# Designs tried in a protein design run: peptides against a protein of PDB entry 5KEZ. Part 76

Target 1, 320 residues: chain A of PDB entry 5KEZ
Amino acid sequence: NVAIYNPFRPWWERYQPVSYKLCTRSGNEDEFRNMVTRCNNVGVRIYVDAVINHMCGNAVSAGTSSTCGSYFNPGSRDFPAVPYSGWDFNDGKCKTGSGDIENYNDATQVRDCRLTGLLDLALEKDYVRSKIAEYMNHLIDIGVAGFRLDASKHMWPGDIKAILDKLHNLNSNWFPAGSKPFIYQEVIDLGGEPIKSSDYFGNGRVTEFKYGAKLGTVIRKWNGEKMSYLKNWGEGWGFVPSDRALVFVDNHDNQRGHGAGGASILTFWDARLYKMAVGFMLAHPYGFTRVMSSYRWPRQFQNGNDVNDWVGPPNNNGVI

## One batch from the design tools (peptide; aimed at target 1 T116)

Design b2_p27_8_s4 (made by RFdiffusion4, then SolubleMPNN; from b2_p27_8, 15 letters changed)
Fold by OpenDDE base, seed 1:
Structure b2_p27_8_s4 (fold): chain B 320 residues (1-320), chain A 27 residues (1-27)
Amino acid sequence: as target 1 above (320 residues)
Amino acid sequence: ADALKAAREKLIKRYEELNKKAGLVPP
């Protein structure tokens, strides 16, 4: 991904890809392979956060300022490490003046235009689908068990399906023959917008962001909410079907207090309430559960905002 | 670098708007 120095190596630089090389501040491919093997050998499975909707921001300067030193040129849409060129992006498909999503009530813009400048891949093209599938299959061959698909609401469900149809079975060294990768899709659907979580049910599970948000409001006793209201928790609250839901109290975005869910989201910063929420989630049968394991950073609030919300995970292994 | 920071801030603003629309604002 792009190496960002202002602020200094933020966590979100990981979502600015310039190649599909397994070479980031988290480690190199050998280290990753070693970790996957060690985990699989003790029954711990690995699911990869796959950024496949886009490459890095359009305004980034060309060069080799990346975690693995790969050259890239956002201005010309040149990513030779893949390789991608100008033909592999939705520049001509997006009809907005800026090239960015301007109206989130327009599903076509949401899927065909750039998310805040992130170069939008033309996932309708078989070439692009194949390059992504190749990346994911490489991970499958290493021994991962599945994927979180980042920014899924910004991809057409059919394009995702086309990619998934190209995936191999899981590695038979650790998984039964014929096993399929576990897929869950990040879809932010809080209602009121055209893209629905149900659009993606055919591809796998989807993130239910209403879960953490609503649970937060209840436990915080916002607007007179009571725990007794959780009697019909799950589908009774308008959430997606249990067998399609991946549920969580917080994620890396909303843990900063400004992601989907906002201030309602409970985090480790509010330890007692957070433990209550996580305990409830684990005890309740609704959805497939995910528990957050993050890190502490030095928060500094200015005008109600943490100016250090960019701070990345601890790193002292020499990987840049 | 500054452009990327601005883009991130734009994304944060999008989430804030989404939360407001969904009524996820503290009382």
Scores: peptide ipSAE 0.576, ipTM 0.929, DockQ to the pose 0.761
OpenDDE base, seeds 2, 3, 4, 5: peptide ipSAE 0.364, 0.434, 0.343, 0.473; ipTM 0.872, 0.901, 0.864, 0.907

## One batch from the design tools (peptide; aimed at target 1 Q16 D253)

Design b2_p28_1 (made by RFdiffusion4)
Pose (drawn by RFdiffusion4):
Structure b2_p28_1 (pose): chain A 320 residues (1-320), chain P 28 residues (1-28)
Amino acid sequence: as target 1 above (320 residues)
Amino acid sequence: SIDETYPNHPQMWKDYLRIKEAQRNKWA
């Protein structure tokens, strides 16, 4: 991923890929393989955050400011370490004047245009699908058990299916024969938009962002909500079917208060209420549960938004 | 504004925050 130095090494630089080499601030390929093997050998699975909708920002300066020193040039669309060229992006397919996503009532541009200027991969091309699949198969053979598909709302459900069609079964040393990767797709669907999370049920589960937003408001006793109203918690509140939901109280993104749910999202900063919300979630049968494990940063709210929400993991001059 | 609050941030991050603000306003 791009090594971003202003601001200094933000957590979200990891969502701007430069290549598919397994080489990050978290470690190299040897350390990654070692982790996956050790965890599988004690029965704990690894799920990978797959950033496949885009490469890095179109305005990022060319050079080798990358976590493995790989060269890249966003202006010329050259990512030779993969390799990707200008033929591999949606510049000619997007119909907005800016080339970015401008209107979320238009399902087409949400898919084909650049998300906040991030170079949008042409996922309809077999070559691009193959390069992504090669990356995910490398992970599957190492032994990962599934994937979080980042920014799934900005990918066509069919393109996702075409990529998943190319995946190996899970490593037969640890998983039964014919086992398939666990897929959960990050789609923020609070209603009122043309894209529905149900559009993605053919590919795997989806993140149910309504879950934590509603639970936070309820536990905080905001907007007239009471815990007694949780008697019919689940699809009774308009959530996706339980067998398609990945649920959580907060995630790494919306724990910073700017996300789906804003200030209602309970986090470790609100420890007393947060424990209650996590407890309710873990006790209730709805969904497959994910628990957040975080790091502290110097929060500094100005106008209800944290100007330090970009701060990366604890580090000494960028070393985690 | 986001530009006044985040003067030294990359435009991409400001655009992201504007999306999220707009979504919160819509779902409010």

Design b2_p28_1_s1 (made by RFdiffusion4, then SolubleMPNN; from b2_p28_1, 19 letters changed)
Fold by OpenDDE base, seed 5:
Structure b2_p28_1_s1 (fold): chain B 320 residues (1-320), chain A 28 residues (1-28)
Amino acid sequence: as target 1 above (320 residues)
Amino acid sequence: SLKDLFPDYPESYIKYLEMQQALRKKHA
């Protein structure tokens, strides 16, 4: 991915890929393979956060400032380490003046335009699908159990399906023969937008962001919400079917205060309430549960916003 | 604002994008 130095190596640089090489601040491919093997051998499975909707930001300077030293040129859409070229992006398909998403009530913009300037891959192209599938299949062959698909809302469900249809079965050294990768898709659906979580049920599970948002409101006793209202928690609260839901109290985005769920989201910063929420989540049968493991950072609020929300995990001069 | 257009991402990322836009404008 792109190496960002202003601010200094933020967490979100990880979501600006320039290649599909397994070479980041977390380690190289050999180290990753070693970890996957060791984890699998003790019954711990690995699920990869796959960034396949886009490459890096369009405004990033060309060069070799990347975690693996690969050359890239966002201006000309050149990513030779893949390789991708200008033919592999949705620049001509997006109809907005800026090239970015401007209206989230327009599903075509949400999926065909750039998410915050991130170069949007033309996932309708078989070439692009194949390159992504090759990347994911390499991971499957290493021994990962499945994937979180980043920014799934910004991909057409059919394109995702086309990629998934190219995937290998899981590595039979650790998984039953014929096992398929576990897929869960990041789709932020709090209502009010045309793109729905249900659009993606055919590809796998989806993130249920209503879960953390509503639970936070209840635990905080906001808006007159009561614990007794949790008697029909799950589908009764308008959540997706349990067998399609991946649930969580917080994630890396909304833990920083401005993601889906807003201020209702409980985090480790609210230790007592957070423990209550996580305990409830783990005790309740609804959905597939995900527990957050995070870190503290030096928060500095200006005008209600933490100016240090970019801070990544503990590191040694950028190396994790 | 840019944040209004992209509500799903942290403020720091939005600020980064704004800075990049400013740089592009400066060098345009």
Scores: peptide ipSAE 0.024, ipTM 0.467, DockQ to the pose 0.058
OpenDDE base, seeds 1, 2, 3, 4: peptide ipSAE 0.018, 0.021, 0.019, 0.012; ipTM 0.474, 0.454, 0.476, 0.375; seeds 1, 3 fail the geometry check

Design b2_p28_1_s2 (made by RFdiffusion4, then SolubleMPNN; from b2_p28_1, 17 letters changed)
Fold by OpenDDE base, seed 4:
Structure b2_p28_1_s2 (fold): chain B 320 residues (1-320), chain A 28 residues (1-28)
Amino acid sequence: as target 1 above (320 residues)
Amino acid sequence: SLEELFPDYPKEYIKYLERREALRKKHA
């Protein structure tokens, strides 16, 4: 991915890929393989956050400022390490003046235009699908158990399906022969927009962002909410079917006040309430659970916004 | 059955789902 130095190596640089090489702040491919092997050998499975909707930001300077040293040129849509070119992006398909998503009530913009400037891959192309599948298959062959599909809301479900259909079976050294990767898709659906979580049920599980938002309200006792109201928690609260839901109290985005959930989201900053929420989530049978493991950073609020929301995990001069 | 719904999932995933479904039935 792009190496960002201003601010210094933020967490979000990981979501700006320039290649599918497994060399990042976390280590190189050999180290990753070693980690996956060691984890699998003790029954810990690895799920990769797969960034396949886009490449890096369109405004990033061309060069070799990347974690693997690969050259890239966002201006010309040149990513030779893949390789991708101008033919592999939705520049001509997006009809907005800026090239970015401008209206989330327009599903075509949401899927065909750039998410906050991130170069949008043309997932309709078999070439692009195959390159992504090759990346994911390499990970599968290493021994990962599945994937979180980042920014799934911004991809057409059919394109995702086409990629998933190209995936290998899981590595038989650790998984039963014929096993398929576990897929869960990040889809932000709090209602009011045309794209629905149900659009993606055919590809795997989806994130249920209403879960953390509503649970936060209840635990905080906002609006007269009571824990006794959780008697019909799950589908009774308007959530997606349990067998399609990936549930969580917070994620890296809304932990920083970004994305879906707003101020109701509980985080480790509210330790007591957070423990209550996580405990409830783990005890209740609704959905597939995900527990957040995060870190403290020096928050500095200005006008209600944390100016240090970019801070990544504890590191040694950028190396995690 | 859960295996029929998720024929390609690893057995460990099915076991996890079965445990949660058992809890669901218990509290139904």
Scores: peptide ipSAE 0.190, ipTM 0.766, DockQ to the pose 0.015
OpenDDE base, seeds 1, 2, 3, 5: peptide ipSAE 0.024, 0.026, 0.042, 0.012; ipTM 0.447, 0.552, 0.672, 0.351

Design b2_p28_1_s3 (made by RFdiffusion4, then SolubleMPNN; from b2_p28_1, 18 letters changed)
Fold by OpenDDE base, seed 2:
Structure b2_p28_1_s3 (fold): chain B 320 residues (1-320), chain A 28 residues (1-28)
Amino acid sequence: as target 1 above (320 residues)
Amino acid sequence: SLEDLFPDYPEDYIKYLEMQEALRKKHA
């Protein structure tokens, strides 16, 4: 991915890929392979956060400032380490003046335009699908158990399906023969927008963002909410079917949204309430559960916003 | 409904959406 130095190596640089090489701030491919093997050998499975909707930002300077040293040129859509060219992006398909998503009520913009400047891959093309599948299959062959698909809302479900259909079975060294990768898709659906989580059920599980948001209001006793109301927690509260849901109390994004409408979200900053929420989540039989492991950072609030929300995990001069 | 999820609807809902967008903007 792109190496960002202003601010200094933020967490979100990971979501600006310039290649599918497995060399990042966390280590190189050999180290990753070793980690996957060691984890699998003790029954711990690995799921990769796969960034396949886009490449890096269109405004990033061309060069070799990347975690693996690969050359890239966002201006010309040149990513030779893949390789991608201008033919592999949706520049001509997006009809907005800026080339970015301007209206989230327009599903075509959400899928075909750039997410805040991130170069949008033409996932309708078999070439692009195949390059992504090759990346994911390499990971599968290493021994990962599945994937979180980043920014799934911004990809057409059919394009995702086409990629998934190209995937190998899981590595038989650790998984039963014929096992399929576990897929869950990040889709932010709180209602009010045309794109729905149900659009993606055919590909795998989806993130249920209503879960953490509403659970936070209950635990905080906002608006007269009571714990006793959680008796029908799940589908009874309008959430997606249990077998399609991946649930969580917080994630890395909304953990940084305190005071900005996301105040209901419980995080480790409110330790007691957070433990209550996580405990309830683990005890209640709804959805596939995900527990956050996070870190403290030096928060600095200005006008209700943390100006240090970019801070990533503890690191040694940028190396995690 | 959205009102069920957000006690101060629509203000807190709008802020949440803006927050999500802002966080995404930082990816680029």
Scores: peptide ipSAE 0.122, ipTM 0.762, DockQ to the pose 0.049
OpenDDE base, seeds 1, 3, 4, 5: peptide ipSAE 0.023, 0.017, 0.010, 0.053; ipTM 0.619, 0.449, 0.383, 0.683

Design b2_p28_1_s4 (made by RFdiffusion4, then SolubleMPNN; from b2_p28_1, 17 letters changed)
Fold by OpenDDE base, seed 1:
Structure b2_p28_1_s4 (fold): chain B 320 residues (1-320), chain A 28 residues (1-28)
Amino acid sequence: as target 1 above (320 residues)
Amino acid sequence: SLEELFPDYPKEYIKYLEMQKARREKWA
């Protein structure tokens, strides 16, 4: 991915890929293989956060300032390490003046325009689908069990399906023959948007962002809400079907006040309430649960916003 | 409020949602 130095190596640089090489601040491919093997050998499975909607920001300077040293040129849409070219992006399809999503009420913009400047891949092209599938299949062959598909709301469900149809079965060294990768898709749907979580049910599970948002309001006792109201927790609260839901109390975005949920989201910063929420989530049968493992950073609030919300995870392994 | 739930969304979108009163309601 792109190496960002202002601010200094933020968490979100990981979501600006310039190649599909397994070489980041988290480690190299050999280290990753080693981890996957060790984990699989003791029954711990690995799921990869796959960034396949886009490449890096359109305004990033061309060069080799990337974690693996790969050359890239956002201005010309040149990513030779894949390779991608100007033919592989939705620049001509997006009709907004900026090239970015400007109206979230327009599903076409949400899918075909750039998410906050991130170069939007033309996933309708078989070439692009194949390159992504090759990346994911490489991971499957290493021994991962499945994927979180980042920014799924910004991809057409049919394009995702086409990619998934190209995927190998899981590695038979650790999984039963014929096993398929576990797929869950990041779709922010709190109600009211044109794009619905149900649009993606055919591809796998979806993130249920209403879960953390609503649970937070209840445990915080906002608006007179009570724990007793959780009697019909799940579908009774308007959530997606349990067998399609990936649930969580917080994620990396809304832990920082971003994305879906706002101030209602409980985090480790509110330890007591957070433990209550996580305990409830693990005890309740609704959805497939994900527990957050995060880190502390020096929060600094200005005008209600944490100006240090960019701070990435600690890194001391020498990989930059 | 919708604005609190969607802090990163455009204001015009939030206004649209408020106008339409679109929301997920829990079952009684």
Scores: peptide ipSAE 0.018, ipTM 0.378, DockQ to the pose 0.070
OpenDDE base, seeds 2, 3, 4, 5: peptide ipSAE 0.008, 0.013, 0.008, 0.025; ipTM 0.346, 0.392, 0.328, 0.453; seed 5 fails the geometry check

Design b2_p28_2 (made by RFdiffusion4)
Pose (drawn by RFdiffusion4):
Structure b2_p28_2 (pose): chain A 320 residues (1-320), chain P 28 residues (1-28)
Amino acid sequence: as target 1 above (320 residues)
Amino acid sequence: DFYENLAKDLKSHGFTGILYGYSGGSHP
């Protein structure tokens, strides 16, 4: 991914890919393979955060400021380490004046235009689908058990299906024959938008962002909510079917207070209430549960938004 | 090994998997 130095190494630089080499601040390919093998050998699975909707920001300076030193040039759309060229992006397909996503009532531009200027991959091309699949198959053969599909709302459900069609079965050393990767797609669907999370049920599970937002408001006793109202918690509150939901109280994104749910999201900063919310979630049968494990940063709210929400993991001059 | 020890500790507390990466997104 792009090594971003202003601000200094933010956590979200990892969501701006430069190549598919397994080489990051978390470690190299040997360390990644070692991790996956060791974890599988004790029965704990690895799920990978797959960033496949885009490469890096279109305004990022060309050069080798990347986590493996790979060259890239966003202005010329050249990502030779993959390789991707200008033919591999949606510049000609997007219909907005800016080339970015401007209106979320238009389901087409949400898919074909640049998300906050991130170079949008042409996922309808077999070549691009093959390069992504090659990346995910490399991970599957190492032994990963599934994927979080980042920014799934900004990908066509059919394009996702075309990529998944190309995936191997899970490594037969650890998984039964015919096992398929566990897919959960990150779609923020709080209603009121043309894109529904149910549009993605053919591909795998979806993140249920209503879950933590509602649970936070309820436990905080905000907006007239009471815990007694949780008697019918689950689809009774308009959530996706339990067998399609990946649920959580907070995630790495909305724990920073700017996300789906804003200030109502409970985090480790609110430890007493947070424990209660996690407890309720883990005790209730709805959904497949994911628990957050975080790092501290110097929070500094100005106007209800944290100006330090970009700060990366604990580090010594960028080394984690 | 660090990863094996971490995984054994997580498993003793009922954890079945680790997400590699963050559940986040680009936020410039």

Design b2_p28_2_s1 (made by RFdiffusion4, then SolubleMPNN; from b2_p28_2, 13 letters changed)
Fold by OpenDDE base, seed 4:
Order: C-alpha cells, then structure tokens, then sequence
Structure b2_p28_2_s1 (fold): chain B 320 residues (1-320), chain A 28 residues (1-28)
C-alpha cells in the first residue's frame, strides 16, 4: 500500500493498495507465511481484510512511496506491480463531475465511482477479476481461511461472485479437502439507500451494521430503549437472517466516529457499556460474531471531531 | 487480557468468533 508520511503512517494507508504484494509495515511475505502456519497449527484461522474494490487515492503522488517500494502512478492509473493500467478502472463509467461518489442514493455511482477519491477498479473485466483472484488465491494457498471483502457495497455483487468463483479450495494441509474460503462482505445498510445487504447474500455473510447501532442505543438507554426489548433480538429487530449476518459492536471506522452507527456505537472508550455490549453479543446466538481488537490513541477533540482519528496502531518508527 | 478470556470462554462453549483489527506484526 501507499506509505503516507503526512500524517505519519495513518491507519487508513492500509486501505490504499498499490500492489498485491504481501509486503507491508506488518511484515513481509515470509513473516506472513510463518504467522499463518503457526496459527493454523494451533487451530487459529486467519481471515484477510481484502481490499479489492480500489487502489490508492487519485491524489496520491506518483513514485515509490509504498510499503514494498513498488512504483505507482495514480494520475495515469499505472500500477505496474499488478499490473493495472488506465483500462482497468471505472473512470469512463463514472458520470459524476468529480469522479467520486456524490449521491449514495444512486447505486451506479456508489459502485462505479471513486470512494472518496480511491481509484475504482473495473471489476467487470475478467482481467481485473483474475488479478484479484490471483492475489486471493495466493493467500489461500498460504493457508488463510477466508476473507473480509472491504467496501463490498461499492462492488457489484455479480462481480464479487465472479471473483469468488475463481478461488481455490482451502489449503489441504490444514483444512478438509474441498473446503471453501469463508467470505464476509462489508456492506453498510442501515436503510434508506438503494443498495441492500440482501443483494450480497449469495456471496457470503454480510456485516450487519444495525446490530452495533441498535445495541448501542439500547445499552445507552437512548430514546426510552430498555434491555428487556432485546428479547426478540436479531431478525425480530429487522436485522438480516442470522446465517447471513456478521455482527460486531464496533469497527475501526465507527470507533472513530465515522461510517454507520453514529454516536450510538459503543467502543472501548466507554469501557463499562462496551463490555456489556460485547458480552451480550457473545452470549446471544444471532449472527457470526466479530470482536474488535483495537488500540488507544491520543484523542484530541476539536469542535466535536477527533483531530487524531488518523493515528495508526502502536509502531516503532512506522513498523508494527 | 479481556479478549483472551473471552476467547477461552468461547472455545469452552464450542463457539467461534473473529478477532478483528491490527494485532501487531506477522511474526511477533
């Protein structure tokens, strides 16, 4: 991914790929292989956060400022380490003036335009699908158990399906022969927008953002909500079917006050309430549970916004 | 660590969950 130095190595640089090389500030490919092997050997499975909707931001300077030193040029859509070129992006499909998503009520913009400037890959192209599949298959062959598909809302479900259909079975050294990778898709659906979580059920599980949002309101006792109202928690609250749901109390975005859920989201900053929420989540049978592992950072609020929301995980001069 | 305790409890119940986030380097 891109190496950002202003601010210094923010968390979000991870979500701006310039190659599919397993070479980041978390380690190199050999170290990753070693980790996966060690984890698998003790029954811990690895799921990769796969960023496949886009490459880096269109405004990032061209050069070799990347975690693996690969050259890239966002301006010309040149990512030779893949390789991608101008033919592999949706620049021509996006009809907005900015090239970015401007209206989330327009499903075509949401999927064909750039997410906050991130160069949008043309996932309709078999070439692009194959490059992504190659990346994911490399991980599968290393021994990962599955994937979180980042920004799935911004990809056409059929394109995702086409990629998934190219995936190998899981590594038979650790998984039963014929095992398929576990897939869950990040889709923000709190209602009111045309793209629905149900659009993605065919590809795997979907993040249920209503879960954390509603649970937060209940535990906070907002709007007269009571814990006793959780008696029909799950589908009874309008959530997706349990077998399609991946549930969580918070994620890296809404922990920083971004994305879905707003102020209702409980985080480790509200330790008591957060423990209640996580405890409830783990105890309740609805959905497949995800527990957040995060870190503290020096929050500084200015006008209600944390000016340090960019701060990445604890590191030694950029190395995690 | 609270997460380790939770993991142990979940394992004891035969339940799986995903731990999500930055957990350090690939080879700690």
Amino acid sequence: as target 1 above (320 residues)
Amino acid sequence: DKYEELAKKMKAKGEDFILYGEMGGYNP
Scores: peptide ipSAE 0.239, ipTM 0.641, DockQ to the pose 0.107
OpenDDE base, seeds 1, 2, 3, 5: peptide ipSAE 0.223, 0.259, 0.017, 0.197; ipTM 0.645, 0.662, 0.537, 0.621; seed 2 fails the geometry check

Design b2_p28_2_s2 (made by RFdiffusion4, then SolubleMPNN; from b2_p28_2, 13 letters changed)
Fold by OpenDDE base, seed 4:
Structure b2_p28_2_s2 (fold): chain B 320 residues (1-320), chain A 28 residues (1-28)
Amino acid sequence: as target 1 above (320 residues)
Amino acid sequence: SPYEELAKELKAKGVTFILWGEFGGYNP
């Protein structure tokens, strides 16, 4: 991915890929293989956060400022380490003046235009699908158990399906023969927008962002909400079917005060309430649960916003 | 709003985010 130095190596640089090389702040491919092997050997499975909707931001300077030193040029859509070129992006498909998503009530913009300037891959193309599948298959062959698909809301479900159809079975050294990768898709659906979580049920599980948002409201006792209202927690609250839901109290975005859920989201910063929420989540049968493992950073609020929300995990000069 | 300013900043950084309403109601 892009190596950002201003601010110094923020967490979000991870979501600006310039190649599919397993060479990042976390280590090289050999180190990754070693980790996956050691984890699998003790029954711990690895699920990769796969950033496949886009490459890096269109405004990033061309050059070799990347975690693996690969050259890239956002201006010309040149990513030779893949390789991608100008033919592999949705520049001509997006009809907005900026090239970015301008209206989230327009499903076509949401899927065909750039997410906050991130170069939008033409997932309709078999070439692009194959390059992504190759990346994911490489990970599968290493021994990962599945994937979180980042920014799935911004991809057409059919394009995702086409990629998934190209995936290998899981590595038989650790998984039963014929096992399929576990897929869960990041889709933000709190209602009010045309894209629905149900659009993606055919591809795997979907993140249920209503879960953390509503649970936070209840535990915080906002708007007269009571714990007793959790009697019909799950589908009774308008959530997706339990067998399609991946649930969580917070994620890396909304624990920083942005993303889906707003201020209702509980985080480790509110330790008591957070423990209550996580405890409830783990005890309740609804959905597949995900527990956040995060870190503390020096929060500095200015005008209600944390100016240090960019701070990445503890590191040694950028190396995690 | 403070959120709009944040959105502009995050957009400039290429951060994936969507701002949503903070509150919801129980559906009896």
Scores: peptide ipSAE 0.007, ipTM 0.364, DockQ to the pose 0.022
OpenDDE base, seeds 1, 2, 3, 5: peptide ipSAE 0.009, 0.006, 0.028, 0.040; ipTM 0.400, 0.327, 0.358, 0.387; seeds 1, 3, 5 fail the geometry check

Design b2_p28_2_s3 (made by RFdiffusion4, then SolubleMPNN; from b2_p28_2, 12 letters changed)
Fold by OpenDDE base, seed 3:
Structure b2_p28_2_s3 (fold): chain B 320 residues (1-320), chain A 28 residues (1-28)
Amino acid sequence: as target 1 above (320 residues)
Amino acid sequence: DPYEKLAKELKSKGIDFILWGEMGGYRP
């Protein structure tokens, strides 16, 4: 991915890929392979956060400032380490003036335009699908158990399916023969927008962001909510079917206090309430549960926003 | 900042957002 130095190595640089090489601030491919092997050998499975909707931001300077040293040029859409070129992006398909998503009530813009400047891959192209599948298959062959598909809301479900149909079975050294990768898709659906979580059920599980948002409201006793109302928690609250839901109290995005659930989201900063929420989540049968493991950073709120929400995990000069 | 303007617009419509990337972009 892109190496960002202003601010200094933020967490979100990881979501700006310039190649599918397994060299990051967390380690190289050999170290990753070693970690996956060691984890699998003790029954801990690895699921990769796969960033396949886009490449890096359009405004990032060209060069070799990347975690694996690969050259890239966002301006010309040149990513030779893949390789991608200008033919592999949706620049000509997006009809907005900025090239970015401008109207989230337009499903076509949401899927064909750039997410906050991130260069949007033309996932309708078999070439692009194949390059992504090759990346994911390499990970499968290493021994990962599945994937979180980042920014799934911004990809056409059919394009995702086409990629998934190219995937290998899981590595038989650790998984039963014929096992398929576990897929869960990040779709932010709190209602009110045309793209629905149900659009993606055919590809795997979907993140249920209503879960953390609503649970936070209940635990905080906002709007007259009571714990007793959780008696029909899950589908009874209008959530997706349990067998399609991946649930969580918070994630790395909404932990930073102003997105995908807003102020209702409980985090480790509210330790007592957070433990209550996580405990409830783990005890309740609804959905596939995910527990957040995070870190403390020096929060500084200005006008209701944490200006240090970019701060990455504890590191040694950018290396974890 | 075009992204701040967009975020403000989205908020006015009741759409939540998160910050994304160095450009200060927002997505709901």
Scores: peptide ipSAE 0.024, ipTM 0.566, DockQ to the pose 0.023
OpenDDE base, seeds 1, 2, 4, 5: peptide ipSAE 0.014, 0.013, 0.007, 0.020; ipTM 0.411, 0.306, 0.286, 0.583; seeds 1, 5 fail the geometry check

